# Designs tried in a protein design run: peptides against a protein of PDB entry 4BOS. Part 27

Target 1, 163 residues: chain A of PDB entry 4BOS
Amino acid sequence: PVLTRTVVPADNSCLFTSVYYVVEGGVLNPACAPEMRRLIAQIVASDPDFYSEAILGKTNQEYCDWIKRDDTWGGAIEISILSKFYQCEICVVDTQTVRIDRFGEDAGYTKRVLLIYDGIHYDPLQRNFPDPDTPPLTIFSSNDDIVLVQALELADEARRRRQ
Target 2, 163 residues: chain A of PDB entry 4BOS as posed
Amino acid sequence: PVLTRTVVPADNSALFTSVYYVVEGGVLNPACAPEMRRLIAQIVASDPDFYSEAILGKTNQEYCDWIKRDDTWGGAIEISILSKFYQCEICVVDTQTVRIDRFGEDAGYTKRVLLIYDGIHYDPLQRNFPDPDTPPLTIFSSNDDIVLVQALELADEARRRRQ

## One batch from the design tools (peptide; made by RFdiffusion4, then SolubleMPNN)

Design b1_p12_6_s3 (from b1_p12_6, 5 letters changed)
Fold by OpenDDE base, seed 2:
Structure b1_p12_6_s3 (fold): chain B 163 residues (1-163), chain A 12 residues (1-12)
Amino acid sequence: as target 1 above (163 residues)
Amino acid sequence: PINWEAIARRRA
């Protein structure tokens, strides 16, 4: 099996599109971002004690208004929230550093999904199978470390292509 | 561990 990326639109919401893709089993829906943003805002608003100004860098209310804008980028805080919401590791392989950040790695989740990130754009990753009747896999076992190796290889190749 | 600063810096 081969790990590949699905290129999603390079808009301000590529993170949300990518997460939606992998957690929904390979559904590409670029229009999912507004609801994903609202989901995050709802979660943040529901727990102002945890999602404090210290964590958010702005007041809880300001963050909620900010993240719901269609031109603000998702990042680590949003990934961490989505990891918790979907109860899975979100593994982000960075093509600039060739490292994987595993959000939710300390939570004991049994599932993981993978994104590839170049500093300005997120794409989802999936495992393709040789059998054409077997659809690509986007949700992996958290024990599947082979997929992490494959992700690193993919990121390393991407990095080499840029230098 | 996650490099929160790195990802935050590259976020627009």
Scores: peptide ipSAE 0.255, ipTM 0.846, DockQ to the pose 0.082
Fold by OpenDDE base, seed 3:
Structure b1_p12_6_s3 (fold): chain B 163 residues (1-163), chain A 12 residues (1-12)
Amino acid sequence: as target 1 above (163 residues)
Amino acid sequence: PINWEAIARRRA
């Protein structure tokens, strides 16, 4: 079994597309972004005490309007929100730093999904199996640390190619 | 320990 990358469109919504891909078991749907953005806005709007201006960098309402725009980028706060919503760790491996940020690591989730990030673009990761009849796996056990090692290997390889 | 700032700084 090998961990591989599925390249999603390099549009402003690659984060949402990537998250949707992994949490839905490998469904590539770039058109999911508007609803993903709306979902995040709904969650943020529902808890203004937690999603404060200090956290968002803007007022709750301003953030909701901003994130629903077609051209705004998702980041750490959106990943954190989606981790909570889908009740899974979202592990982001960064090709620039060759490190993994584990969103939701302290929440006790039993599942994890993986994204690869280069500073401007997110892609989803999946495990491919030798048997072609076995579909790729995008949802892993939160105890599966081998997949994290494989993700770091992918990141390191990507970094070497760019240097 | 999530590097929130690094991700945020590069998000846009």
Scores: peptide ipSAE 0.273, ipTM 0.851, DockQ to the pose 0.081
Fold by OpenDDE base, seed 4:
Order: structure tokens, then sequence, then C-alpha cells
Structure b1_p12_6_s3 (fold): chain B 163 residues (1-163), chain A 12 residues (1-12)
């Protein structure tokens, strides 16, 4: 089995598309972004004490309106929210730094999903199996350290190709 | 720990 990436459209919503892909078991749906943006806004609005101006960089209401726009880019705030919502670690491997940021690692989740990030674009990762009848795996055990090693290998290869 | 700046910001 090998870890591979699925390239999703660079349409300002690649983060949402990528997260949706991995948490839904490998479903590519670029049209998922509007609903996911609304989900983020709903969660942000529900806890203005936590999602303060200090965290958001703008008022709670302004952020909600901003993230619901079709052309705004999600980031760490969205990943952290989606990790909690889907009750899984979201592991982001950065091809520029060859490091993995594990969102939700302290929450005790039993599952993890993986994204690959190049500084401006997110793509989902999946494990492909030699048996063609076995579908790719996007949801891994949080104890599966092999997948993290494979993700770092992918990132390192990507970095070498970019440099 | 998470590098929030690296993930939150888009590097051009």
Amino acid sequence: as target 1 above (163 residues)
Amino acid sequence: PINWEAIARRRA
C-alpha cells in the first residue's frame, strides 16, 4: 500500500474540498464548500467568547460573513474547527517545511485524516492498495504512525521537486 | 505544536 494525493481544484475552496474528501472516505465534491463554509460560520457564531477578535482578527460576525464568501481561503482556524466537528485528527503535511501539524492531537480521537499543503493549496491524501477491488483509505487509526512517515516522504519528495 | 502562522497564512 502506498500513500498518494488527489489533486483538487484550486478554486479558493481547496481546503474544504480536501477535508470533505478525506472525512467522507474519498468522495470528491468541489461543490461541498458553500455548506462547509456555513458550518464554520455557524460554529464560530455559536461561541463568540472563544472565537474572539483576538483569535479571528475581526469581529465574530465579520468573520462569519467573510468565511461564507466564495473567494475567501480557509486556514488553521477552519481546520481546527473541522477536526472537532468530525471528531478526528487532521494532519497537515507541509511540503515547504516537511513537517506535520496535527490538529486535534490532544483530543484523544481514534481516527486521523491527512492533507498535503504547499503554502497556498491543500490536497487530500489516501492510501491505495494493491488489490484493485479494495477502495482507497482516507481515514486512518490515530495509532498508525506509518502513514505519517509516508506523508513526510511525500512532502520531502515534493519539496525536492520544487527546489 | 501547530505552526499557526504557517498554516493560517498563504505563502505567495
Scores: peptide ipSAE 0.287, ipTM 0.855, DockQ to the pose 0.078; fails the geometry check
Fold by OpenDDE base, seed 5:
Structure b1_p12_6_s3 (fold): chain B 163 residues (1-163), chain A 12 residues (1-12)
Amino acid sequence: as target 1 above (163 residues)
Amino acid sequence: PINWEAIARRRA
């Protein structure tokens, strides 16, 4: 089995598309972003004590209005929220730093999903199997550290290709 | 720990 990248559209909502892809088992839906943006805004609005200005970098209301725009980019804050919502670890491998950031690592989730990030674009990762009858896997055990090694290999290769 | 700055990078 090999870990591969599925390129999603670079439409300012690649994070949401990528997350949706992996948490839904490999379903590509570029139209999922508006609803996911609303979901995040609703979660943030529901807990202004936790999602404070200190965390958001702006007021709770300002953030909610901002994230619902179709041209604003999701990042670490949104990933952390989605990790909690989907109850899974979201592992982001960064091709610029060749490191993995594990959102939800301390939450005790049994599942993890993986994204690859180059600083301006997110794509989902999937495990492909030799058997053509076995569909790609996007949801891994949180104990599967092999997939993390494979993700780092992908990131390292991507970095080398850019140099 | 999470590198918030790296993951939060935006197109300049």
Scores: peptide ipSAE 0.297, ipTM 0.858, DockQ to the pose 0.079

Design b1_p12_6_s4 (from b1_p12_6, 8 letters changed)
Fold by OpenDDE base, seed 4:
Structure b1_p12_6_s4 (fold): chain B 163 residues (1-163), chain A 12 residues (1-12)
Amino acid sequence: as target 1 above (163 residues)
Amino acid sequence: SINWEALKKRLS
């Protein structure tokens, strides 16, 4: 089994497309972003005590209006929200730093998904199998540390290619 | 831990 990336469109919503891809088992839908943005805004609006200005960097209402724009980029805040919503760890491998940030690692989720990030673009990761009849896997056990090692290998190789 | 700032789009 080999861990590979699926390149999604390099638009302002690559994070949302990538998350949707992995949590839905490998479904590429670049049109998913508007609804996901709305979902995030709804979640944030529903809990202004938790999603405070300190967390959001702006007022709750300002954030909700901002994230629903079609040209704003998602980041760690949105990943953390989506991790909670989908009840899974979202592990982001950064090709510039060769590190993995694990969102939801303390929540006790049994599943994890993986994204790869290069500083300006997010892509989803998947495990491909030798059997062509076996579809790629995007949802892993939270105990599967091998996939994290493989993700780091991908990031390290990507970093070397840029240098 | 999570590097929150690193996962924002880096300006070039």
Scores: peptide ipSAE 0.302, ipTM 0.849, DockQ to the pose 0.081
Fold by OpenDDE base, seed 3:
Structure b1_p12_6_s4 (fold): chain B 163 residues (1-163), chain A 12 residues (1-12)
Amino acid sequence: as target 1 above (163 residues)
Amino acid sequence: SINWEALKKRLS
């Protein structure tokens, strides 16, 4: 089995598309962003004490309005929120630094999903199996460290191709 | 270890 990248559209919502892809078991739906943005806004609005201005960089209300725009980019805050919502570790492998950032690593989740990030664009990762009748896997055990090694390999290859 | 603050900036 090999870890592969599924390229999603390079729009302002690639993070949301990528997360949706992996948590839904490999469903590519670029139109998922509006609802995911709404979901994040709802979560943030529901807990203003935790999602404070210090965390958001803006008031709770301002953030909610901002993230619901169709032209704003998701980042670490949104990944953290989605990790909590889906109750899974979201591992982001960075092609520039060749490192993995594990969101939710201390939460005790049993599942992990993987994204690849180049500083601008997010794509989802999946494990392909030799048997063509076995669908790709996007949700891994949080104890599956082999997939992390494979993700680093993908990132390293991507980095080398850009140099 | 992860530099969460730096990562936050880069991932935003």
Scores: peptide ipSAE 0.230, ipTM 0.821, DockQ to the pose 0.069; fails the geometry check
Fold by OpenDDE base, seed 2:
Structure b1_p12_6_s4 (fold): chain B 163 residues (1-163), chain A 12 residues (1-12)
Amino acid sequence: as target 1 above (163 residues)
Amino acid sequence: SINWEALKKRLS
């Protein structure tokens, strides 16, 4: 089995497209971003005590309006929220630093998904199998540390290609 | 731990 990336459109919503892809088992839907953004906004709006200005960097209402724009960039806050919503660990491997940030690692989730990030773009990761009749896997066991090693290798290769 | 700022779009 080989870990590979699926290149999603390089728009301002690549994070949402990538998350949607992995949590839905490999469904590529570039048009999912508006609803993903609204989902984030709804979650934030539902808990203004937790999602405070201190966390958001702006008022709860301002953030909700901001994240629903089609040109605003999703980041760690949104990943954290989506991890909680989907009840899975979201692991982001950064090709510039060759490190993995694990969202939800302390929550006890049994499942993990993986994204690859290069500083300006998010893509989803998947495990391909030699059997052509076996579809790629995007949802892994949170105990599957081999996939994390493979993700690091993939990121390191990507980094070397730029150097 | 998570590098929160690093996962925002990096601008040169």
Scores: peptide ipSAE 0.305, ipTM 0.851, DockQ to the pose 0.114
Fold by OpenDDE base, seed 1:
Structure b1_p12_6_s4 (fold): chain B 163 residues (1-163), chain A 12 residues (1-12)
Amino acid sequence: as target 1 above (163 residues)
Amino acid sequence: SINWEALKKRLS
C-alpha cells in the first residue's frame, strides 16, 4: 500500500475540500465548501463562551461572518473544530517543516485522517492498494503510525523537490 | 504540540 495525495483545486477553500474528501471516504467535491463554512460558523456561534474573541482574534459574530465568505482561508482553528465535529484525529503534515500536527490527539478518537499542507494549499492523503478494484482508504486507525511515517516521507520528498 | 500560526497561509 502506498500513501498518495489527491490534488484538489487551488481555491480559497482547499482546506474544506480536503477535509470533506477524507472524512467522506474519498469523495472529491469542490462545491462542499459553503456548507462546511456554514457548519463551522454554526458551531462557533453555538458556544460564544468557548469561542471567545481571545480564541478567534475577532468577535464571535465577526468570525462567523468572515468564515462564511467564499474567499477566506481556513486554518488551524477550523481544523480543530472539524476534528471535534467529525470525532476523528486530523493529522496535518507540513511540507515546509516536515512535521505533523495532530488535531484531536488527546480526545481518544479511534480514527484519523491526513492532510498535506505546503503553506498555501491543503490536499488530502489516501492509501492506495495494489488491487485496482479496492478503493483508496482515507480513514485510518488512530493506532496506525505507519501512515504517519509515510506522510512524513511524502512531506520530506516534497521539500527536497523545492530545494 | 500544534503550531497554530504555521497552519495559516504563509505570506511573504
Scores: peptide ipSAE 0.309, ipTM 0.849, DockQ to the pose 0.080

Design b1_p12_7_s1 (from b1_p12_7, 7 letters changed)
Fold by OpenDDE base, seed 3:
Structure b1_p12_7_s1 (fold): chain B 163 residues (1-163), chain A 12 residues (1-12)
Amino acid sequence: as target 1 above (163 residues)
Amino acid sequence: MPSRVKEGEGFP
């Protein structure tokens, strides 16, 4: 088995496309972003005490309007929200620093998904199997530390290629 | 550009 990267469109919604891909078992749907943006806005709006201006950097209402735009970028806040919604760890390997940022790591989730990030773009990661009839895996056990090692290897190779 | 993966303390 080998961990591979699926390149999604380099648009302003690559984070949402990538998350959707991994949590849905490998479904590439670049059109998923509008609904995911609305989902995030709905969650944020539902809990203004937790999603405060201090966390959002803007008022709750301003954030909801902002994230629903088709030209705004997702980041840590959105990943955290999606981790909670899908009840899984979201692990992001950064090719610039060769480290993994884990979201939902303290929630006790049994599943994890992986993204790769280069500072301006997110892509999903998947495990491919030698048997061509076995579909790629995008949802891993939270105890599978091998996949994290493989993700770091991918990031390290990507970094070396840019040097 | 997307925001940082982790933007510091205070984020969930």
Scores: peptide ipSAE 0.053, ipTM 0.757, DockQ to the pose 0.144
Fold by OpenDDE base, seed 5:
Structure b1_p12_7_s1 (fold): chain B 163 residues (1-163), chain A 12 residues (1-12)
Amino acid sequence: as target 1 above (163 residues)
Amino acid sequence: MPSRVKEGEGFP
């Protein structure tokens, strides 16, 4: 089994496309972003006490309007929200630092998904199998630490290509 | 303005 990345469009919605890909079992849908942005805004708006200005860096309303724009980038805040919504860990391997940032790690989720991030772009990760009849896997056990090792290897290789 | 990946432990 090999961990590979699927390159999604380098639009401003690559995070949402990538998350959708992994949580839906490997479905590439670049058109998913508007609804995901709306979903995040709805969640944030529903709990202004939790999603405070201190967390958002802007007022709750300002954030909701901002995230619904088609040219704003998703990041840590959005990943955290999506982790909670989909009830899974979202693990992001950073090719610039060769580190994994884990979201939802303390929530007790049994599943995890993986993204790769290079500082300006997110892509989804999947496990490919040698058996052509076995489809790629995008949802892993939260106990599967092998996939994290593979993600780090993938990131390290990517970093070396840029040096 | 882009949002970055998690850089610490202080995220929701």
Scores: peptide ipSAE 0.058, ipTM 0.758, DockQ to the pose 0.130
Fold by OpenDDE base, seed 4:
Structure b1_p12_7_s1 (fold): chain B 163 residues (1-163), chain A 12 residues (1-12)
Amino acid sequence: as target 1 above (163 residues)
Amino acid sequence: MPSRVKEGEGFP
């Protein structure tokens, strides 16, 4: 079995497309972003005491309006929110640093999903199996550290191709 | 500009 990336469109919503892909078991839907943005906005709006200006860098309402725009880029805070919503650890391997940022790692989730990030673009990761009748896996056990090693290898290979 | 993968603060 090998870990591979599925290249999603390089639009302003690649993070949301990538998250949707992995949490839905490998469904590529570039049109999912508007609803994903609304979901995040709903969650943020639901708890203005927690999602304060200190966390958001802007007022709760301003953030909600901002994230619902079709040209704003998701990042760490959005990943954290999505991790909590989908009740899974979201692991992002960075090809620039060859490090994995784990979101939701303290929540005790039993599942993890993986993304790859190159500084400007997110893609989802999946495990492919030799048996063609076995579909790719996008949702892993949170105890599966092998997939993290494979993600690091994938990122390192990507970095080496660019240096 | 895209945001960082992981920021130092502001995580829910």
Scores: peptide ipSAE 0.060, ipTM 0.763, DockQ to the pose 0.147
Fold by OpenDDE base, seed 2:
Structure b1_p12_7_s1 (fold): chain B 163 residues (1-163), chain A 12 residues (1-12)
Amino acid sequence: as target 1 above (163 residues)
Amino acid sequence: MPSRVKEGEGFP
């Protein structure tokens, strides 16, 4: 496939690093996690009516304290929040199931970014171009369904490597 | 491990 995977550090903040990478156009910054965590906490704290205990599984305040810890893992809730914040679809291709989970798909965003997930780790995806002077693309049109097909192909290949 | 990608109801 044309899409390629950039392996980010396998730490407890790989989701945040991966999201930051794609939404910032391919900037790898493992040190972005603390600020990303604080961003999420800030958003959650700003709307306790929406981000209720029913959604968070804990009180709003407890969640904010929890997500700001450097040893807690992000998931669907955090991806959803980041999708809203960056105003883009976040598409996560799962190598275990070869399926794409789309976050923000009903929001009408014009842009999408892609992550690859294997059950314990997130990595960002980008499109490389033949022209070496053209930087990789990490932000795609939400109408670009080809990139989703390419992501599925990449995930399927990854799955086969583990069989 | 990170949370399941898209699991459960009520996610934003």
Scores: peptide ipSAE 0.062, ipTM 0.766, DockQ to the pose 0.146

Design b1_p12_7_s2 (from b1_p12_7, 6 letters changed)
Fold by OpenDDE base, seed 1:
Structure b1_p12_7_s2 (fold): chain B 163 residues (1-163), chain A 12 residues (1-12)
Amino acid sequence: as target 1 above (163 residues)
Amino acid sequence: SPSLVKEGEGAP
């Protein structure tokens, strides 16, 4: 088994496309972003006490309007929200630093998904199997630390290619 | 939670 990267479009919504891909078991849907943006806005709007200006960097209302734009980039806030919504750990490996940020790691989720990030673009990661008839795996056990090692290897290779 | 992931508006 090998961990591989699926390149998704660089269309300002790559985070949402990538998350959708991994949480849905490997479904590439570049048109998923509008609904995911609305989902995030709905979650944020539903709990203004938790999703405060201190967390959002802007008022709850301003954030909701902002995230629903088709040209705004998702980041840590959105990943955190999506982790909670999908009830899984979202692990983001950064090709610039060769580090993994783990979102939802304290929530006790049994599942994790992985993204690779280069500072401006997100892509999903998947495990391919030797049997060509076995579809790739995108949802891993939260105890599967081997997949994290493999993600770091991918990030390190990507970094070296840019040097 | 970690905040090493970028947030932004528009394309770079």
Scores: peptide ipSAE 0.040, ipTM 0.716, DockQ to the pose 0.712; fails the geometry check
Fold by OpenDDE base, seed 3:
Structure b1_p12_7_s2 (fold): chain B 163 residues (1-163), chain A 12 residues (1-12)
Amino acid sequence: as target 1 above (163 residues)
Amino acid sequence: SPSLVKEGEGAP
């Protein structure tokens, strides 16, 4: 089995597209972003005490309006929210630093999904199998350390390509 | 949680 990258559009919504891809088992839907943004806004609006200005960097209402724009970029806050919503770890491997950041790692989730990040763009990762009849896997066990190693290998390869 | 994640407005 090999871990591979699926390139999604660089349309300012790559994070949402990538998350949707992995949590839905490999469904590429670039049109999912508006609903994903609304989902985030709904969650944030539902709990203004938790999602405070200290967390959001802006008022709850301002954030909700901001994230629903089609030209704003998601980040750590959005990943954290989506991790909680989908009840899985979201692991992001950075091709610039060759490091993995794990979101939801202390929540006790049994599943994890992986994204690759280059500083300005997110793509989803999936495991491909030798058997062509076996579909790629996007949802892994949270105990699967091999997939993390493979993600680091992909990141390191990407880093070397830039050198 | 860390913040290695992009956040901003508009196209890069």
Scores: peptide ipSAE 0.034, ipTM 0.701, DockQ to the pose 0.700
Fold by OpenDDE base, seed 2:
Structure b1_p12_7_s2 (fold): chain B 163 residues (1-163), chain A 12 residues (1-12)
Amino acid sequence: as target 1 above (163 residues)
Amino acid sequence: SPSLVKEGEGAP
């Protein structure tokens, strides 16, 4: 089994495309971003007490309008929201630092998905199998720490390529 | 949530 990176378009919506890819089992849909943005906005709008200005950095309404723009980038807030929505850990391996940020790690989810991040771009990760009849895996057990090691190795190689 | 994850308006 090999962990591999699927390159998605760098169109300001790579986070949403990448998350959609992994949580849907490896479905690449660059057109998913508008709906993903609306989903996040809907969740935020539904709970203004939790998603306060202190958390969002702007008013609830301003954030909802902002995140629905086609040129705004998602980050930690959006990943956290998507982690909760899909009920899985979202693990982001950073090629700049060769470290993994785990979102939802304290929620007790049984599943995790992995993204690779270079500071400006997100891509999804998947496990390929030697058996051609076995489709790639994008949803892992939250106890599968081997996949995290593999992600770190992949990130380290990516980092070395940039140096 | 970790703050090192990129977020903002537009492409760099």
Scores: peptide ipSAE 0.039, ipTM 0.715, DockQ to the pose 0.654
Fold by OpenDDE base, seed 5:
Structure b1_p12_7_s2 (fold): chain B 163 residues (1-163), chain A 12 residues (1-12)
Amino acid sequence: as target 1 above (163 residues)
Amino acid sequence: SPSLVKEGEGAP
């Protein structure tokens, strides 16, 4: 088994596309972003006490309007929200630093998904199997630390290619 | 706590 990267479009919504890909078991749907943006906005709007200006960096309403734009980028806030919504740990491996940021790591989720991030783009990661009849895996056990090692290796290789 | 990751507006 090998961890591989699936390149999704660089259309400002790569985070959402990537998350959708991994949580849906490997379904590439670049058109998923608008609904996911609205989902996030809905969640944020539903709890203005938690999703305060201090957290959002802007008013709750301003954030909701902003995230629903088709040209705004998702980040840590959105990943955290999506982690909670999908009830899974979202692990983001950074090819610039060769580190993994884990979202939802303390929530007790049994599943994790992985994204690879290069500072300006997100892509989903998947495990491919030697058996061609076995489909790639995108949802891993939260106890599967091997996949994290593989992600770091993948990121390290990517970094070395840029040096 | 998670580090800052991709966020912003527009294509890079």
Scores: peptide ipSAE 0.038, ipTM 0.718, DockQ to the pose 0.698

Design b1_p12_7_s3 (from b1_p12_7, 7 letters changed)
Fold by OpenDDE base, seed 3:
Structure b1_p12_7_s3 (fold): chain B 163 residues (1-163), chain A 12 residues (1-12)
Amino acid sequence: as target 1 above (163 residues)
Amino acid sequence: APSRVKEGEGAP
C-alpha cells in the first residue's frame, strides 16, 4: 500500500475540504466549506469560556464572524476543533520542514487522519491498495505509525521537488 | 498544541 495525495482546490477553504475528505472516507466535496465554517463557528460560540480571546486571538463573536467568511484561512485552531468534533487525531505533515504535527494526540482517539501542508495549502492523504477494487483508506488506526512514516516520505519528496 | 501548522489568517 502507498500513501498518496489528493489535490483539492486552492480556494481559501482547502483545510475544510481536506478534513471533510478524510473524515468522510474519501469524499471530495469542495462545496462543504461553508457548512464546515458554520460548524466551527457554532462550536466556538457554544463555549465562550473555553474558546477565549487568549485562544482565538479575538473575541468569540469576532472569530465566529471571521471564520464564516469565504476568504479566511483555517489553521491550527480549526484543526484542533475539528479533531475534537470528529473524535479523531488529525496529523498534518509539513512539506517545508518534513515534520508532523499531531492534533488530538492526547485525547485517546483510536483513529487518525492525515493532511499534507506546504505552508499555504492543505491536501488530504489516503492509502491506496494494490487491489484496484479496494477503495482508498483515509481513516487509520492511531497506532499506525507506518502511515506517519509514509507521510514523511511524501513530504520529503515534495521538498526535494521544490529544490 | 502544535504551532507549526499555519494559523488562521485573514483574507489574502
Scores: peptide ipSAE 0.078, ipTM 0.785, DockQ to the pose 0.648
Fold by OpenDDE base, seed 1:
Structure b1_p12_7_s3 (fold): chain B 163 residues (1-163), chain A 12 residues (1-12)
Amino acid sequence: as target 1 above (163 residues)
Amino acid sequence: APSRVKEGEGAP
């Protein structure tokens, strides 16, 4: 088994597309972003005490309006929200630093999904199997540390290619 | 939350 990258469009919504891909078991849907943005806005709006200006960097209402724009980029805040919503760890391997940021790691989730990030773009990761009839896996056990090692290997290779 | 990944960004 090998961990591979699926390149999604760089259309300002790559984070949402990537998350959707992995949490849905490998479904590439570049049109998912509007709904994903609305989902995040709904969650944020539902708890203004938790999602405060201190967290959002703007008022709750301002954030909700902002994230629903089609040209705004998601980041750590959105990943954290999506981790909670989908009840899984979202692990982001950074090709610039060759480090993994784990979102939801303290929530006790049994599942994890993986993204690869290069500083401006997110892509999803999946495990491919030797059997061509076995579909790729995007949802892993939170105890599967091998997949994290493989993600780091991918990131390191990507970094070397840029040097 | 980890801060190595990109935070929210876009047109004001």
Scores: peptide ipSAE 0.082, ipTM 0.788, DockQ to the pose 0.567
Fold by OpenDDE base, seed 4:
Structure b1_p12_7_s3 (fold): chain B 163 residues (1-163), chain A 12 residues (1-12)
Amino acid sequence: as target 1 above (163 residues)
Amino acid sequence: APSRVKEGEGAP
């Protein structure tokens, strides 16, 4: 099995598209972003005590309006929220540092999904199988640390290509 | 959550 990258559009919503891809089992839908942005805003608005100005960098209302714009980037806050919403660990491998940021790692989720991040763009990762009748896997066991090793190898190769 | 994940106004 080989861990590979699926390049999604660089349209300011690549994070949402990438998350949707992996949590839905490999469905590429660039049109998913508006609804996902609204979902984020709804969740943020629902808990102003937790999603405070200190966390958001904006007032709760300002953040909700901001994230619903079609040209604003999702980040760690959105990944954290989506991890909770989809009840899975979201692992982001950074090609600039060759490190993995794990979101939801302390929540006890049994599943994990993987994204690759280059500093400005997110793409989803999937495991391809040699059997053509076996579709790619995007949802892994949270105990599958081999996939994390493979993600680091993929990121390291990407970094070397840019040097 | 790790802060090195990019947030902002996006790229044109």
Scores: peptide ipSAE 0.075, ipTM 0.784, DockQ to the pose 0.703
Fold by OpenDDE base, seed 5:
Structure b1_p12_7_s3 (fold): chain B 163 residues (1-163), chain A 12 residues (1-12)
Amino acid sequence: as target 1 above (163 residues)
Amino acid sequence: APSRVKEGEGAP
């Protein structure tokens, strides 16, 4: 089995497309972003005490209006929110530093998903199997440390290619 | 804790 990258469109919503892909078991849907943005806004609006201006960098209402725009980029705060919503670790391997940032690592989730990040773009990762009849895997056990090693190897190779 | 990753205003 080998870990591979599925390239999603380099639009302003690549994070949302990538997360949707891995948490839904490998479904590519670039049109998922509007509802994903609305979901995040609803979660943020529902808990203004936790999602404070200190965390958001703007008022709760301003953030909700901002994230629902079709041209704003998701980042760490959105990943954290989606990790909580989908009840899984979201592991982001960075090709620039060859390091993995783990979101939701202290929540005790039994599952993890993986993204690859190059500083300006997110793509989802999947495990492909030798048996062509076995579909790719996007949701891994949180105890599967081999997939993290494979992600680092993939990121290092991408870095060497300047990708 | 992870540092902030990609975020901000996108270009048209």
Scores: peptide ipSAE 0.082, ipTM 0.784, DockQ to the pose 0.764

